Peptides against a protein of PDB entry 1IK9. Designs and how they scored, part 79

Target 1, 211 residues: chain A of PDB entry 1IK9
Amino acid sequence: MERKISRIHLVSEPSITHFLQVSWEKTLESGFVITLTDGHSAWTGTVSESEISQEADDMAMEKGKYVGELRKALLSGAGPADVYTFNFSKESCYFFFEKNLKDVSFRLGSFNLEKVENPAEVIRELICYCLDTIAENQAKNEHLQKENERLLRDWNDVQGRFEKCVSAKEALETDLYKRFILVLNEKKTKIRSLHNKLLNAAQEREKDIKQ
Target 2, 207 residues: chain A of PDB entry 1IK9 as posed
Amino acid sequence: MERKISRIHLVSEPSITHFLQVSWEKTLESGFVITLTDGHSAWTGTVSESEISQEADDMAMEKGKYVGELRKALLSADVYTFNFSKESAYFFFEKNLKDVSFRLGSFNLEKVENPAEVIRELIAYALDTIAENQAKNEHLQKENERLLRDWNDVQGRFEKAVSAKEALETDLYKRFILVLNEKKTKIRSLHNKLLNAAQEREKDIKQ
Target 3, 195 residues: chain B of PDB entry 1IK9 as posed
Amino acid sequence: MERKISRIHLVSEPSITHFLQVSWEKTLESGFVITLTDGHSAWTGTVSESEISQEADDMAMEKGKYVGELRKALLSVYTFNFSKESAYFFFEKNLKDVSFRLGSFNLEKVENPAEVIRELIAYALDTIAENQAKNEHLQKENERLLRDWNDVQGRFEKAVSAKEALETDLYKRFILVLNEKKTKIRSLHNKLLNA

## One batch from the design tools (peptide; aimed at target 1 R179 L182)

Design b2_p27_6 (made by RFdiffusion4; failed a check: the pose's geometry)
Pose (drawn by RFdiffusion4):
Parts: C-alpha cells; structure tokens; sequence
Structure b2_p27_6 (pose): chain A 207 residues (1-76, 81-211), chain B 195 residues (1-76, 83-201), chain P 27 residues (1-27)
C-alpha cells in the first residue's frame, strides 16, 4: 500500500496551491484512489483496473505506456496541466505537446463529508514519513562515522607496515655492505701482490 | 528559522488527533510561535523573549532550565489541554504519583486556517524531499568509504606480505654476489701460488 | 653524514649492478 502526495497548480486557481494524494497497491495499473485538497475541503475519486485498461484503449495507447503517462503526471520534456471545477467536482489534466495538447485523464471527484479527517490523516502520513527518514539518515550517519574511523585505523596500520619494511631493508643492506666490502679488501690486496710478483719476474727477464 | 510539528492528543478529545507546530529563530529562548490545528481550524500564539524569561522568574528557574522543559514538552509523559471556547492551552508534566501544570498559552483563533494548513503540509513535503536527498548523498558516501577501505586494506595485505618476503629474498641475492667475491679471491690466491 | 649516505647509496647501486652482471653471465 503506497502513496504519493504532491502539490499542484490548477489553471483556474494559480494563486492558491492544492495538494494531490494518490494511493495504490503494488502498481497504478491495478487501480488507484485520488484525493484533492485545498486545506479546507477534499474531493475524492477512484479508478478501477478495468477503467484504466479501457481509457488506454480509448486513447489509442499501449496500456503500460498509458500507466507510464499517469505516473509522470500524477506521482510527480513532459508538460502537464491540471483543471478543477469546484462547481462540478470535475478534475482533468492534459499533456501539452508542441502546438498540440490532449486530454490525458478525467475524474469526477466527490466532495468529502469529513475533510478534516482526510487532511489530518494526510498530515499524519507525512509526519510519519519525515520520522522514518530521519531514523534512516541517523543510521547512515553512524555507519558513515564508523567507516571514517575504520579507514583511518587501517590507513595507519598501512603506513606502519611500509615504514617497518623500509627500516628492515636498509638494515639488511647495511650488513651486506660491510661483509661485501671486507672481501673487496682482500681482493685488492691479493691483486696487488700479484702485480708485484709480475713486475719482479719482469725485472729478472730484463737483467 | 526552525520548526517542529508534533502530533498530540488533548485530554478533552482523546478521539481526534491534533497537530502542534512550534516555530522559532535560533533558540526558543528568543521567543517562538505556537500553532494548534485539527485540520479544520487553527489557533496561534506568540511567546516573546520577554515573556519567556518572565516565566523563568515566576518559577525561579534558570532561563536555561525552564526553556529545557519547554523543548521536551512542546518539540516532542506530557499532558495537553485545550478549550475551544477560551482558546486557553496548557500542558502538564506527569511523574510517579504526581502531576503539575508546566505552562500555558492564550491562543487566538486564526482567520484563514486553510492557509495555515496548506503551509504546514507544504513544509512537510519539502522536508520529505530534502531528507530523501540527504539519504542519497550519505548512501553514496557510505559506498565510497566502503570501497576506499577495501583498497587500503588490500594495500596493507600486500605490504605486510612484502615485509615478510624481504629477508629471504634479499639474503639469496647477497649469497650470490658474495659467492662471486669468493671465487675471485680463490683464483687470485691460486695465481699467487702459481708464481 | 651526507658523505656516509652517498657512500651507502653508491654501494647499493654497485651491489645491484654486480647482481645483474652475474645473471647476464649465467644466461
């Protein structure tokens, strides 16, 4: 059981703002209840599933394509106009294309006996919605703060692992260099003794 | 300018639900407007900064402590009474085995209730709209942080596994380069023996 | 201090070069 409450402007009353409340079960295609209110009175109407299928035929439209038009227009490049007569309780709306507009929907609403009850329920629904949302935003705020921390934590764990690696790498190399260089000292020594022995042989050949 | 709309029940009509709308600027301490509505009629009252502090005196409470009680009672066990004939509105606090009048307001019937009701409904719809948008922004940030975390966690796994492969990998290379020095040393020594 | 760091880096570079020359002689 879903609903949408939207604000709309009627051509015959661009001054005051009205409210449209549409409620259905699962899909708009199966039928819906529509209520119009100016904050004092309320007018209500119903549209059955069969009435929707028929209206789509009379409009030469694929049924789902027609329901799509109803969604854009009633549940808030597509321009729509709304008209209402308090004298007749007739409510209709048209889609305005280029130079060509057409009747998209028409409802004979009935003035409600208990406007206050309807208005109170509507406001109550809105307040409940505001409430459910806040609870959700709070739940997400906490999850947000948890992740901001869980990242900072691991980020630090990362920097430490890297810094530990660099300290270990330089430590190992330092030991290596010492051993390698000791050997190099022996090589240079041996190498030079050899040279010396070559120069001594060379001197015996020459004298 | 902020506001809170609460659903309440009046003692003289537990059947019907009323709505209490409280509006202010910065803090309730600087005055506020309170509106009561049953969806048909509406009653309003203004409470100045001067009257509030005045009340804080009659009670001998710090203006802060007194405003605190109002926030709890008016912005949502608290009991509410209203007489449509007198337009007098008062509310009490109920503790274990006692109750006491906490405050009152002389409200006045509004001339155009439909206007007030329309503005109230409009506010609620805007609030729903803004809250739904924030739920999206925070929803995405929750996603970005989730991804960013997995990234770094992966970097950490890779980094720690590297630090553990370092001693073994570097020591092999050191053996190799070292074995080459030794060979040279042996060959030199062998040459010296030649001579 | 700076001469000791430069001497360290030049001894790491020499170590890398001898390592690569050994791998090339083996190939």
Amino acid sequence: as target 2 above (207 residues)
Amino acid sequence: as target 3 above (195 residues)
Amino acid sequence: AAAEEAAFEAAVAEFDAEYEAILAAEE

Design b2_p27_6_s1 (made by RFdiffusion4, then SolubleMPNN; from b2_p27_6, 15 letters changed; failed a check: the pose's geometry)
Amino acid sequence: SEEEEKKFEEEKKEFDEEYEKILEKKK

Design b2_p27_6_s2 (made by RFdiffusion4, then SolubleMPNN; from b2_p27_6, 17 letters changed; failed a check: the pose's geometry)
Amino acid sequence: SSAEEEKFKKEKEEFEKEYKEILEKKK

Design b2_p27_6_s3 (made by RFdiffusion4, then SolubleMPNN; from b2_p27_6, 18 letters changed; failed a check: the pose's geometry)
Amino acid sequence: SEKEKKEFEKEKEEFEKELEEIKKKKE

Design b2_p27_6_s4 (made by RFdiffusion4, then SolubleMPNN; from b2_p27_6, 17 letters changed; failed a check: the pose's geometry)
Amino acid sequence: SSAEEEEFKREIEEFEKELEEIKKKKE

Design b2_p27_7 (made by RFdiffusion4; failed a check: the pose's geometry)
Pose (drawn by RFdiffusion4):
Structure b2_p27_7 (pose): chain A 207 residues (1-76, 81-211), chain B 195 residues (1-76, 83-201), chain P 27 residues (1-27)
Amino acid sequence: as target 2 above (207 residues)
Amino acid sequence: as target 3 above (195 residues)
Amino acid sequence: AAEEEAFEAAVEEFEEEYEAILEEEEE
């Protein structure tokens, strides 16, 4: 059981703001209850599933395509106009295309005997919604703060692992360089002795 | 300017639900407007900064402690009474085995309740809209952080596994380069022996 | 500063000698 409460402007009353409450079960296609309120009175009407299928036929529209139009118009490039007569309780709305507009929906609403009960329930539903949302935003705020920390934690664990690697790398190289360079000292020494021995043979060949 | 709308029950009508709307600027301490509505009529009252502190004196409570009790009682066990004839509104606090009058307001019946009710409903719808948008923004950030975390965690796994492959990998190379030096040393020595 | 430079130069020489050994093994 779902519902949408939207605010709307009627052409015959651009001064005051009205509210439209549409409620259904699962889908609009299966039917819906519509209620109009000005904060004092309320007018209600119902649209059955069969009435929706028939209206779609009378409008030369694919049924799902028609329900889609109802969703854009009633549940809040697509321009829609709303009219209501308190004298007749007739409620209709049109889709305004280029130079051509057409009747999209019409409802004969009935004035409600207990407007206050309807208005109180509506406000109550809104307050419950505001409440459910806050609880959710709080749950997400905490999850947000947890992740901000879990990142900072691992980020530090990362920097440490990298810094530990660099310290170990330079440490290993330092040892290597010592050993390698000791050998180089021997090579140079041997190499130079050899040269010396070559220069001595060269001197015996020459004298 | 902030406001809180609470659903309450009056002692003289536990059947019907009323709505209490409290509005203020910065803190209740500087005064506030309270409105009571049953969805048909509405009663309003203004409580000045001067009256509030005055009440804090009659009770001998720090203006802070007194405002604190109001926040708990009015912004949502607290009991509420209202007489439509007198427009007098008062509420009490109920503890174990005792109760006491906590405060009262002389409200006045509003001339155009529909206007008040319409504004209240409009506020709720805007709040629902703002809250749903924030639920989206925070939902995405929760996603970005989830992804960013997996990233770094991966970097950490890769980094630690590198530090553990380093000693073994570098030592092999060192053996290779070192073995070359030795060979040279042997060959030199052998040459020297030649001569 | 001169000790750091001598260290970097000895690490580069070590990597060059290592690459030369791999080239001779490939031949």

Design b2_p27_7_s1 (made by RFdiffusion4, then SolubleMPNN; from b2_p27_7, 15 letters changed; failed a check: the pose's geometry)
Amino acid sequence: SEEEKKFEEEIKEFEEELKKIEEKKKE

Design b2_p27_7_s2 (made by RFdiffusion4, then SolubleMPNN; from b2_p27_7, 15 letters changed; failed a check: the pose's geometry)
Amino acid sequence: SSEEEKFEKEKKEFEEELKKIEEKKKK

Design b2_p27_7_s3 (made by RFdiffusion4, then SolubleMPNN; from b2_p27_7, 12 letters changed; failed a check: the pose's geometry)
Amino acid sequence: SEEEEKFKKEVEEFEKEYKKILEKKKE

Design b2_p27_7_s4 (made by RFdiffusion4, then SolubleMPNN; from b2_p27_7, 12 letters changed; failed a check: the pose's geometry)
Amino acid sequence: SEEEKKFEEEKKEFEEEYEKILKKKEE

Design b2_p27_8_s2 (made by RFdiffusion4, then SolubleMPNN; failed a check: the pose's geometry; its pose is not in this set)
Amino acid sequence: SKLEEERKKEEEEEEKKWLEEAEKNPG

## One batch from the design tools (peptide; aimed at target 1 R192, target 1 (a further copy) F180)

Design b2_p28_1 (made by RFdiffusion4; failed a check: the pose's geometry)
Pose (drawn by RFdiffusion4):
Structure b2_p28_1 (pose): chain A 207 residues (1-76, 81-211), chain B 195 residues (1-76, 83-201), chain P 28 residues (1-28)
Amino acid sequence: as target 2 above (207 residues)
Amino acid sequence: as target 3 above (195 residues)
Amino acid sequence: EELEEAQTEKEELETEHEEWETEDEEEE
């Protein structure tokens, strides 16, 4: 059981703002209840599933395509106009294309006996919605703060692992260099002794 | 300018639900407007910064402590009473085995209730709209942080596993380069023996 | 002859040494 409460402007009353409340079960296609209120009175109407299928036929439209138009228009490049007569309780709306507009929907609403009850329920629904949302935003705020920390934690764990690696790498190399260089000392010493022995031979061949 | 709309029940009409709307600027301490509505009529009252502090004196409470009680009672066990004939509004606090009048307001019937009701409904719809948008922004940040975390965690796994492969990998190379030096040393020695 | 042989052996030993030094510098 879903609903949408939208504000709308009627052509015959651009001064005051009205409110449209549409409620259904699962899909608009199965039918819906529509209520119009100016904050004092309320007018209500119902549209059955069969009435929707028929209206789509009379409009030469694919049924789902027609329901799509109803969603854009009633549940808030597509321009829509709304008209209402308090004298007749007739409510209709048109889609305004280029130089060509057409009747998209018409409802004979009935003035409600208990406007206050309807208005109170509507406001109550809105306040409940505001409430459910806040609870959700709070739950997400906490999850947000938890992740900001869980990242900073592991980020530090990362920097540490890297810094530990560099310290270990340089530490290993330092030892290596020492051993390698000691050998080099022996090579240079041997190398030079050999040269010396070659110069000595050379001197014996010359004298 | 902030506001809170609470659903309440009056003692003289537990059947019907009323709505209490409280509005202010910065803090209730500087005064506030309170509106009571049953969806048909509406009653309003203004409470000045001067009256509030005055009430803090009659009670001998710090203006802060007193405003605190109002926030708990008016912005949402608290009991509410209203007489449509007198327009007098008062509320009490109920503890274990006692109750006491906490405050009151002389409200006045509003001339155009529909205007007030329309503005209240409009505010609620805007609030719903903004809250739904924030739920989206925070929903995406929750996603970005989830991804960013997996990234770094992966970097950590890779980094730690590298530090553990380092000693073994570097030691092999050192053996290789070292064995080269020894070979040279042997060959030199052998040559020296030649002579 | 014997002198020339001994000079060739000496030059070979110096080349082997220079080749080694180049190889050692490349290894560094």

Design b2_p28_1_s1 (made by RFdiffusion4, then SolubleMPNN; from b2_p28_1, 13 letters changed; failed a check: the pose's geometry)
Amino acid sequence: SELEQAEKERKELLEELEKEEKEEEEEE

Design b2_p28_1_s2 (made by RFdiffusion4, then SolubleMPNN; from b2_p28_1, 15 letters changed; failed a check: the pose's geometry)
Amino acid sequence: DELEKAKKELEELLNELKKYEEEEKKEE

Design b2_p28_1_s3 (made by RFdiffusion4, then SolubleMPNN; from b2_p28_1, 15 letters changed; failed a check: the pose's geometry)
Amino acid sequence: SELEKAEKEKKKLLEELEKEEKKEKEEE

Design b2_p28_1_s4 (made by RFdiffusion4, then SolubleMPNN; from b2_p28_1, 16 letters changed; failed a check: the pose's geometry)
Amino acid sequence: SELKKAEKEREELLKELEKEEEEEKKRE

Design b2_p28_3 (made by RFdiffusion4; failed a check: the pose's geometry)
Pose (drawn by RFdiffusion4):
Structure b2_p28_3 (pose): chain A 207 residues (1-76, 81-211), chain B 195 residues (1-76, 83-201), chain P 28 residues (1-28)
Amino acid sequence: as target 2 above (207 residues)
Amino acid sequence: as target 3 above (195 residues)
Amino acid sequence: EEEVEEDKAEWAAWDKELAELEEKNKEL
């Protein structure tokens, strides 16, 4: 059981703002209840599933394509106009294309006996919605703050692991260098003794 | 300017639900407007900064403590009474075994209730719209942070596993380079023996 | 790595000098 409450402007009353409340079960295609209110009175109408299928035929439209038009127009490049007569309770709306517009929907609404009850329920639904949302945004705010921390935590764990690696690497190399260089000392020593021995032989061959 | 719309029940009509709308700028302390509506009629009242502090005196409460009680009672066990004939509105606090009048307002019937009701409904729809947008922004950030976390966690796994492969990998190389030095040393020694 | 390359170049130079001295002695 879903609903959408939208504000709309009627051509015959561009001054005041009206409200349109559409409610259905599962899909618009199965039928819907529409209510119009100016904050004082309310007019209501119903559209059955069969009536929707018929209207789609009379309009030469694929049924799902027709329901799509209803969704854009009623549930808030597509320009739509709305008209209402308090004298007749007739409500219709047209889609305005280039130089060509057409009747998209028509409803004979009935003035409601208990406007206040309808208006109170509508406001109540809106307040419940505002409430459910806040609870959700709070749940997400906390999850947000948890993740901001869980990142900062592991980020630090990362920097530490890297810094520990660098300290260990330089530490190992330092030891290596010492050992390697000690050997090099021995090589240079041996190398030079050898040369010396070669120059000694050379001297014996020359004298 | 901020506002809170609460659903309430009046003692003299537990059947029907009323709506209490309280609006202000910055803090209730500087005055506020309160509106009561049943969806048909509406009653309004203005409470000045001067009247509020005045009430804080008659009670001998710090203007802060007194405003605090109003926030709890008016912005949502608190009881509410309203007489459509007198337009007098008052509310009380109910504790264990006692109750007491907490405050009152002389409201006045509004000339154009439909205008007030329309503005109230409009506000609610805007609020729903803004809240749904924020739910999206925070939903995405929750996603970005979830991804960013997995990233770094992966970097951490890779980094720690590297530190643990370092001693073993570097020591092999050191053996290799070291064995080269020794070979040279032997060959030199052997040559020296030759001579 | 550079030290190891220099050492290898220095070791090749030493070996060359030793070879030159051996040659000279043969000649002699």

Design b2_p28_3_s1 (made by RFdiffusion4, then SolubleMPNN; from b2_p28_3, 16 letters changed; failed a check: the pose's geometry)
Amino acid sequence: DEEEKEEEKEEKEFEKKLEELEKREKEL

Design b2_p28_3_s2 (made by RFdiffusion4, then SolubleMPNN; from b2_p28_3, 15 letters changed; failed a check: the pose's geometry)
Amino acid sequence: DEEEEEEKKEEEEFEKELQEIEKREKDL

Design b2_p28_3_s3 (made by RFdiffusion4, then SolubleMPNN; from b2_p28_3, 19 letters changed; failed a check: the pose's geometry)
Amino acid sequence: SKEEEEEEKELKEFEQKLEEIEQREKDL

Design b2_p28_4 (made by RFdiffusion4; failed a check: the pose's geometry)
Pose (drawn by RFdiffusion4):
Structure b2_p28_4 (pose): chain A 207 residues (1-76, 81-211), chain B 195 residues (1-76, 83-201), chain P 28 residues (1-28)
Amino acid sequence: as target 2 above (207 residues)
Amino acid sequence: as target 3 above (195 residues)
Amino acid sequence: SAPPALTFEEQVAEFEAEYEAILAEEAA
């Protein structure tokens, strides 16, 4: 059981703001209850599933395509106009295309005997919604804060692992360099003794 | 300017639900407007900064402690009473085995309740809209952080596994370069022996 | 003749160069 409460402007009353409450079960296609309120009175009407299928036929529209139009118009490039007569309780709305507009929906609403009860329930639903949302935003705020920390934690764990690697790398190389360079000292020494021995032989060949 | 709308029950009508709307600027301490509505009529009252502190004196409570009790009682066990004939509104606090009048307001019946009710409903719908948008923004940040975390965690896994492959990998190379030095040393020594 | 004094970076570079030259001879 779902519902949407939207504010709307009627052409015959651009001054005051009205409210439209549409409620259904699962889908609009299966039917819906519509209620109009000005904060004092309320007018209600029902649209059955069969009535929707028929209206879609009379409008030469694919049924799902027609329900889609109802969703854009009633549940809040697509321009829609709304009219209501308190004298007749007739409620209709049109889709305004280029130079051509057409009747999209019509409802004969009935003035409600207990407007206050309807208005109180509507406000109550809204307050419950505001409440459910806050609880959710708080749950997400905490999850947000947990992740901000869990990242900072691992980020530090990362920097440490990298820093530890660099310290170990330079440490290993330092040892290597020492050993390698000691050998190089022997090579240079041997190499030079050899040269010396070559120059000695060269001297005996020459004298 | 902030506001809180609470659903309450009056002692003289536990059947019907009323709505209490409290509005203020910065803090209740500087005064506030309170509105009571049953969805048909509405009663309003203004409480000045002057009256509030005055009440804090009659009770001998720090203006802070007193405002604190109002926040708990009016912004949502607290009991509420209202007489439609006198427009007098008062509420009490109920503890174990005792109760006491906590405060009262002389409200006045509003001339155009529908206007008040319409504004209240409009506020709720805007609030729902703003809250749903924030639920989206925080939902995405929760996603970005989830992804960013996996990233770094991956970097950490890769980094630690590298530090553990370093000693073994570098030592092999060192053996290789070292063995080259030795060979040269042997050759040189052998040449020297030649002569 | 005395050998030129090499810095730590230069000595590491020389180590990597000798390492690559050994791998080239083995590949040939």

Design b2_p28_4_s1 (made by RFdiffusion4, then SolubleMPNN; from b2_p28_4, 18 letters changed; failed a check: the pose's geometry)
Amino acid sequence: MEPEKKTFEEQIKEFEELLKEIEKKKKE

Design b2_p28_4_s2 (made by RFdiffusion4, then SolubleMPNN; from b2_p28_4, 17 letters changed; failed a check: the pose's geometry)
Amino acid sequence: MEPPVLSEEEKLKEIEEEYKEILKKKKE

Design b2_p28_4_s3 (made by RFdiffusion4, then SolubleMPNN; from b2_p28_4, 15 letters changed; failed a check: the pose's geometry)
Amino acid sequence: MKPKKLSFEEQLKEFEEELEKIKKKEEE

Design b2_p28_4_s4 (made by RFdiffusion4, then SolubleMPNN; from b2_p28_4, 17 letters changed; failed a check: the pose's geometry)
Amino acid sequence: MEPKKLSFEEQLKEFEEELKEIEKKKKE

Design b2_p28_5 (made by RFdiffusion4; failed a check: the pose's geometry)
Pose (drawn by RFdiffusion4):
Structure b2_p28_5 (pose): chain A 207 residues (1-76, 81-211), chain B 195 residues (1-76, 83-201), chain P 28 residues (1-28)
Amino acid sequence: as target 2 above (207 residues)
Amino acid sequence: as target 3 above (195 residues)
Amino acid sequence: SAEDAILAAATAAEKAAAKALLEKAEAE
């Protein structure tokens, strides 16, 4: 069981703001209850599933395509106008295309015997919604703070692993250099003794 | 300017639910407006910074401690009473085996309740709208952080596994380069023996 | 040379560690 409460402007009353409450079960296509309130009185109407299918036919529209229009218009490039007469309780709305507009929906609402009960329930639903949301935003705030920390933690763990690697690499190389260079000292020494022995042979050939 | 709308029950009408709307600027300490509504009528009252501190004196409580009790009682066990004939509103605190009057307000019946009710409903719808938007923004940040974390964690796995492959990999190379030096040394030595 | 200068700048503990690494390499 779902519902949407939207504010709307009626052409015959651009001064005051009204509220439209639409409620259904699963989908709009199966039918819905619509309630209009000015904060004092309330007018209610119902639209059955069969009435929706018929209205879609009378409008030459694919049923799902028609329900889609109802969703954009009632559940808040698509321009819609709303009219209501307190004297007849007739409620209709049109979709305004280029130079051509058309009746999109019409409802004969009935003035409610207990407006206050309806208004109180509506406000109550809104307050419950505000409440459920806050609890959710708090749950997400905490999850947010947990992740901000879990990242900073592992980020540090990362920097440490990298810094440890660099210290170990330079440490290994330093040892390598020493050993390698000691050998090089032997090579140079041997190489130079050899040269010396070649120059000594060369001197015996020459004298 | 902030406000809180609470659902309450009056002792003289546990059947019907009323709504208490409290509004203020910065802190309740500087005064606030309280409105009571049953969805048909509405009663309002203004409580000045001067009256609040005055009440903090009559009770001998620090203006802070007193405002604290109001926050708990009015912004949501607390009991509420209202007489539609006197417009007098008072509420009490109920502890184990005792209760006491905590405060009261002389409210006045509002001339255009529908206007008040409409503004209250409008506020709730805006609040719902804003809260739903924030739920989205925080939902995405939760996603970004989840992804960013996996990234770094992956970098950590790769980095640690590298540090553990380093000693073995570098030592092989060192053996290679070192074995070259030795060969040269042997050759040289052999040559010297030739002569 | 630059190799003799590196070996003269080495501490006793570094020279021991280089000797032990060389003995280890020869054992492989």

Design b2_p28_5_s1 (made by RFdiffusion4, then SolubleMPNN; from b2_p28_5, 16 letters changed; failed a check: the pose's geometry)
Amino acid sequence: SKYDELLKNASEEEKEEAKKLEEEIEKE

Design b2_p28_5_s2 (made by RFdiffusion4, then SolubleMPNN; from b2_p28_5, 18 letters changed; failed a check: the pose's geometry)
Amino acid sequence: SEYEKLLEEASEEEKEEAKKLEEEIESL

Design b2_p28_5_s4 (made by RFdiffusion4, then SolubleMPNN; from b2_p28_5, 14 letters changed; failed a check: the pose's geometry)
Amino acid sequence: SEYDELLNNATEEEKKEAKKLLEEIEKE

Design b2_p28_6_s1 (made by RFdiffusion4, then SolubleMPNN; failed a check: the pose's geometry; its pose is not in this set)
Amino acid sequence: KELEEEDKKFIEESEKEKKKFEEELKKE

Design b2_p28_6_s2 (made by RFdiffusion4, then SolubleMPNN; failed a check: the pose's geometry; its pose is not in this set)
Amino acid sequence: SELEKKDKEEEEKAKKEKKEFEEELKKE

Design b2_p28_6_s3 (made by RFdiffusion4, then SolubleMPNN; failed a check: the pose's geometry; its pose is not in this set)
Amino acid sequence: SKLEEEDKEEEKKAEEEKKKYKEELEKE

Design b2_p28_6_s4 (made by RFdiffusion4, then SolubleMPNN; failed a check: the pose's geometry; its pose is not in this set)
Amino acid sequence: SKLEEEDKKFEEEAKEEKKKAEEEEAKE

Design b2_p28_7 (made by RFdiffusion4; failed a check: the pose's geometry)
Pose (drawn by RFdiffusion4):
Structure b2_p28_7 (pose): chain A 207 residues (1-76, 81-211), chain B 195 residues (1-76, 83-201), chain P 28 residues (1-28)
Amino acid sequence: as target 2 above (207 residues)
Amino acid sequence: as target 3 above (195 residues)
Amino acid sequence: EEELAEAEAELEEVETEHEEEMAELDAE
């Protein structure tokens, strides 16, 4: 059981703001209850599933395509106008295309015997919604703060692992260099002794 | 300017639900407006900064402690009473085995309740809209952080596994380069022996 | 003479090897 409460402007009353409450079960296609309120009175109407299928036919529209139009118009490039007569309780709305507009929906609403009960329930639903949302935003705020920390934690763990690697790398190289360079000292020494021995021979061949 | 709308029950009408709307600027301490509505009529009252502190004196409570009790009682066990004839509104606090009057307001019946009710409903719808948008923004951030975390965690796994491959990998190379030096040294020695 | 020329060639070889090996050690 779902519902949407939207504010709307009626052409015959651009001064005051009205409220439209649409409620259904699963889908609009199966039917819906519509309620209009000005904060004092309330007018209600119902639209059955069969009435929706018939209206779609009378409008030369694919049923799902028609329900889509109802969703854009009632559940809040698509321009829609709303009219209501307190004298007749007739409620209709049109889709305004280029130079051509057409009747999209019409409802004969009935003035409600207990407007206050309807208005109180509506406000109550809104307050419950505000409440459910806050609880959710709080749950997400905490999850947000947990992740901000869990990242900072691992980020530090990362920097440490990298810094530990660099310290170890330079440490290993330093040892290597020492050993390698000791050998080089022997090579240079040997290499020079050999040369010396080649110059000594050369001197014996010349004299 | 902030406001809180609470659903309450009056002692003289546990059947019907009323709505209490409290509005203020910065802190209740500087005064506030309280409105009571049953969805048909509405009663309003203004409580000045001067009256509030005055009440803090009659009680002998620090203006802070007193405002604190109001926040708990009015912004949502607290009991509420209202007489439509007198427009007098008062509420009490109920502890174990005792209760006491906590405060009262002389409200006045509003001339155009529908206007008040319409504004209240409008506020709720805006609040629902803002809250749903924030739920989205925080939902995405929760996603970004989840991804960013997996990234770094992966970097950490790769980095630690590298540090553990380093000693073994570098030592092999060192053996290679070192074995070259020795060969040279042998060949040199052998040459010197030649001579 | 011949023996002398051979000995000068061996010597030049050993000097080149020595210069090349010291240039390699200095480069390292």

Design b2_p28_7_s1 (made by RFdiffusion4, then SolubleMPNN; from b2_p28_7, 15 letters changed; failed a check: the pose's geometry)
Amino acid sequence: DKEKEEAEKKFEEELEEHKKLMEELDKE

Design b2_p28_7_s2 (made by RFdiffusion4, then SolubleMPNN; from b2_p28_7, 15 letters changed; failed a check: the pose's geometry)
Amino acid sequence: DEIKKKAEEEFEKIKKEYEELQKELDAE

Design b2_p28_7_s3 (made by RFdiffusion4, then SolubleMPNN; from b2_p28_7, 13 letters changed; failed a check: the pose's geometry)
Amino acid sequence: DEERRKAEEEFEKERKEHEELTAELDKE

Design b2_p28_7_s4 (made by RFdiffusion4, then SolubleMPNN; from b2_p28_7, 12 letters changed; failed a check: the pose's geometry)
Amino acid sequence: EEKKKEAEKKFEEVKKEHEELTKELDEE

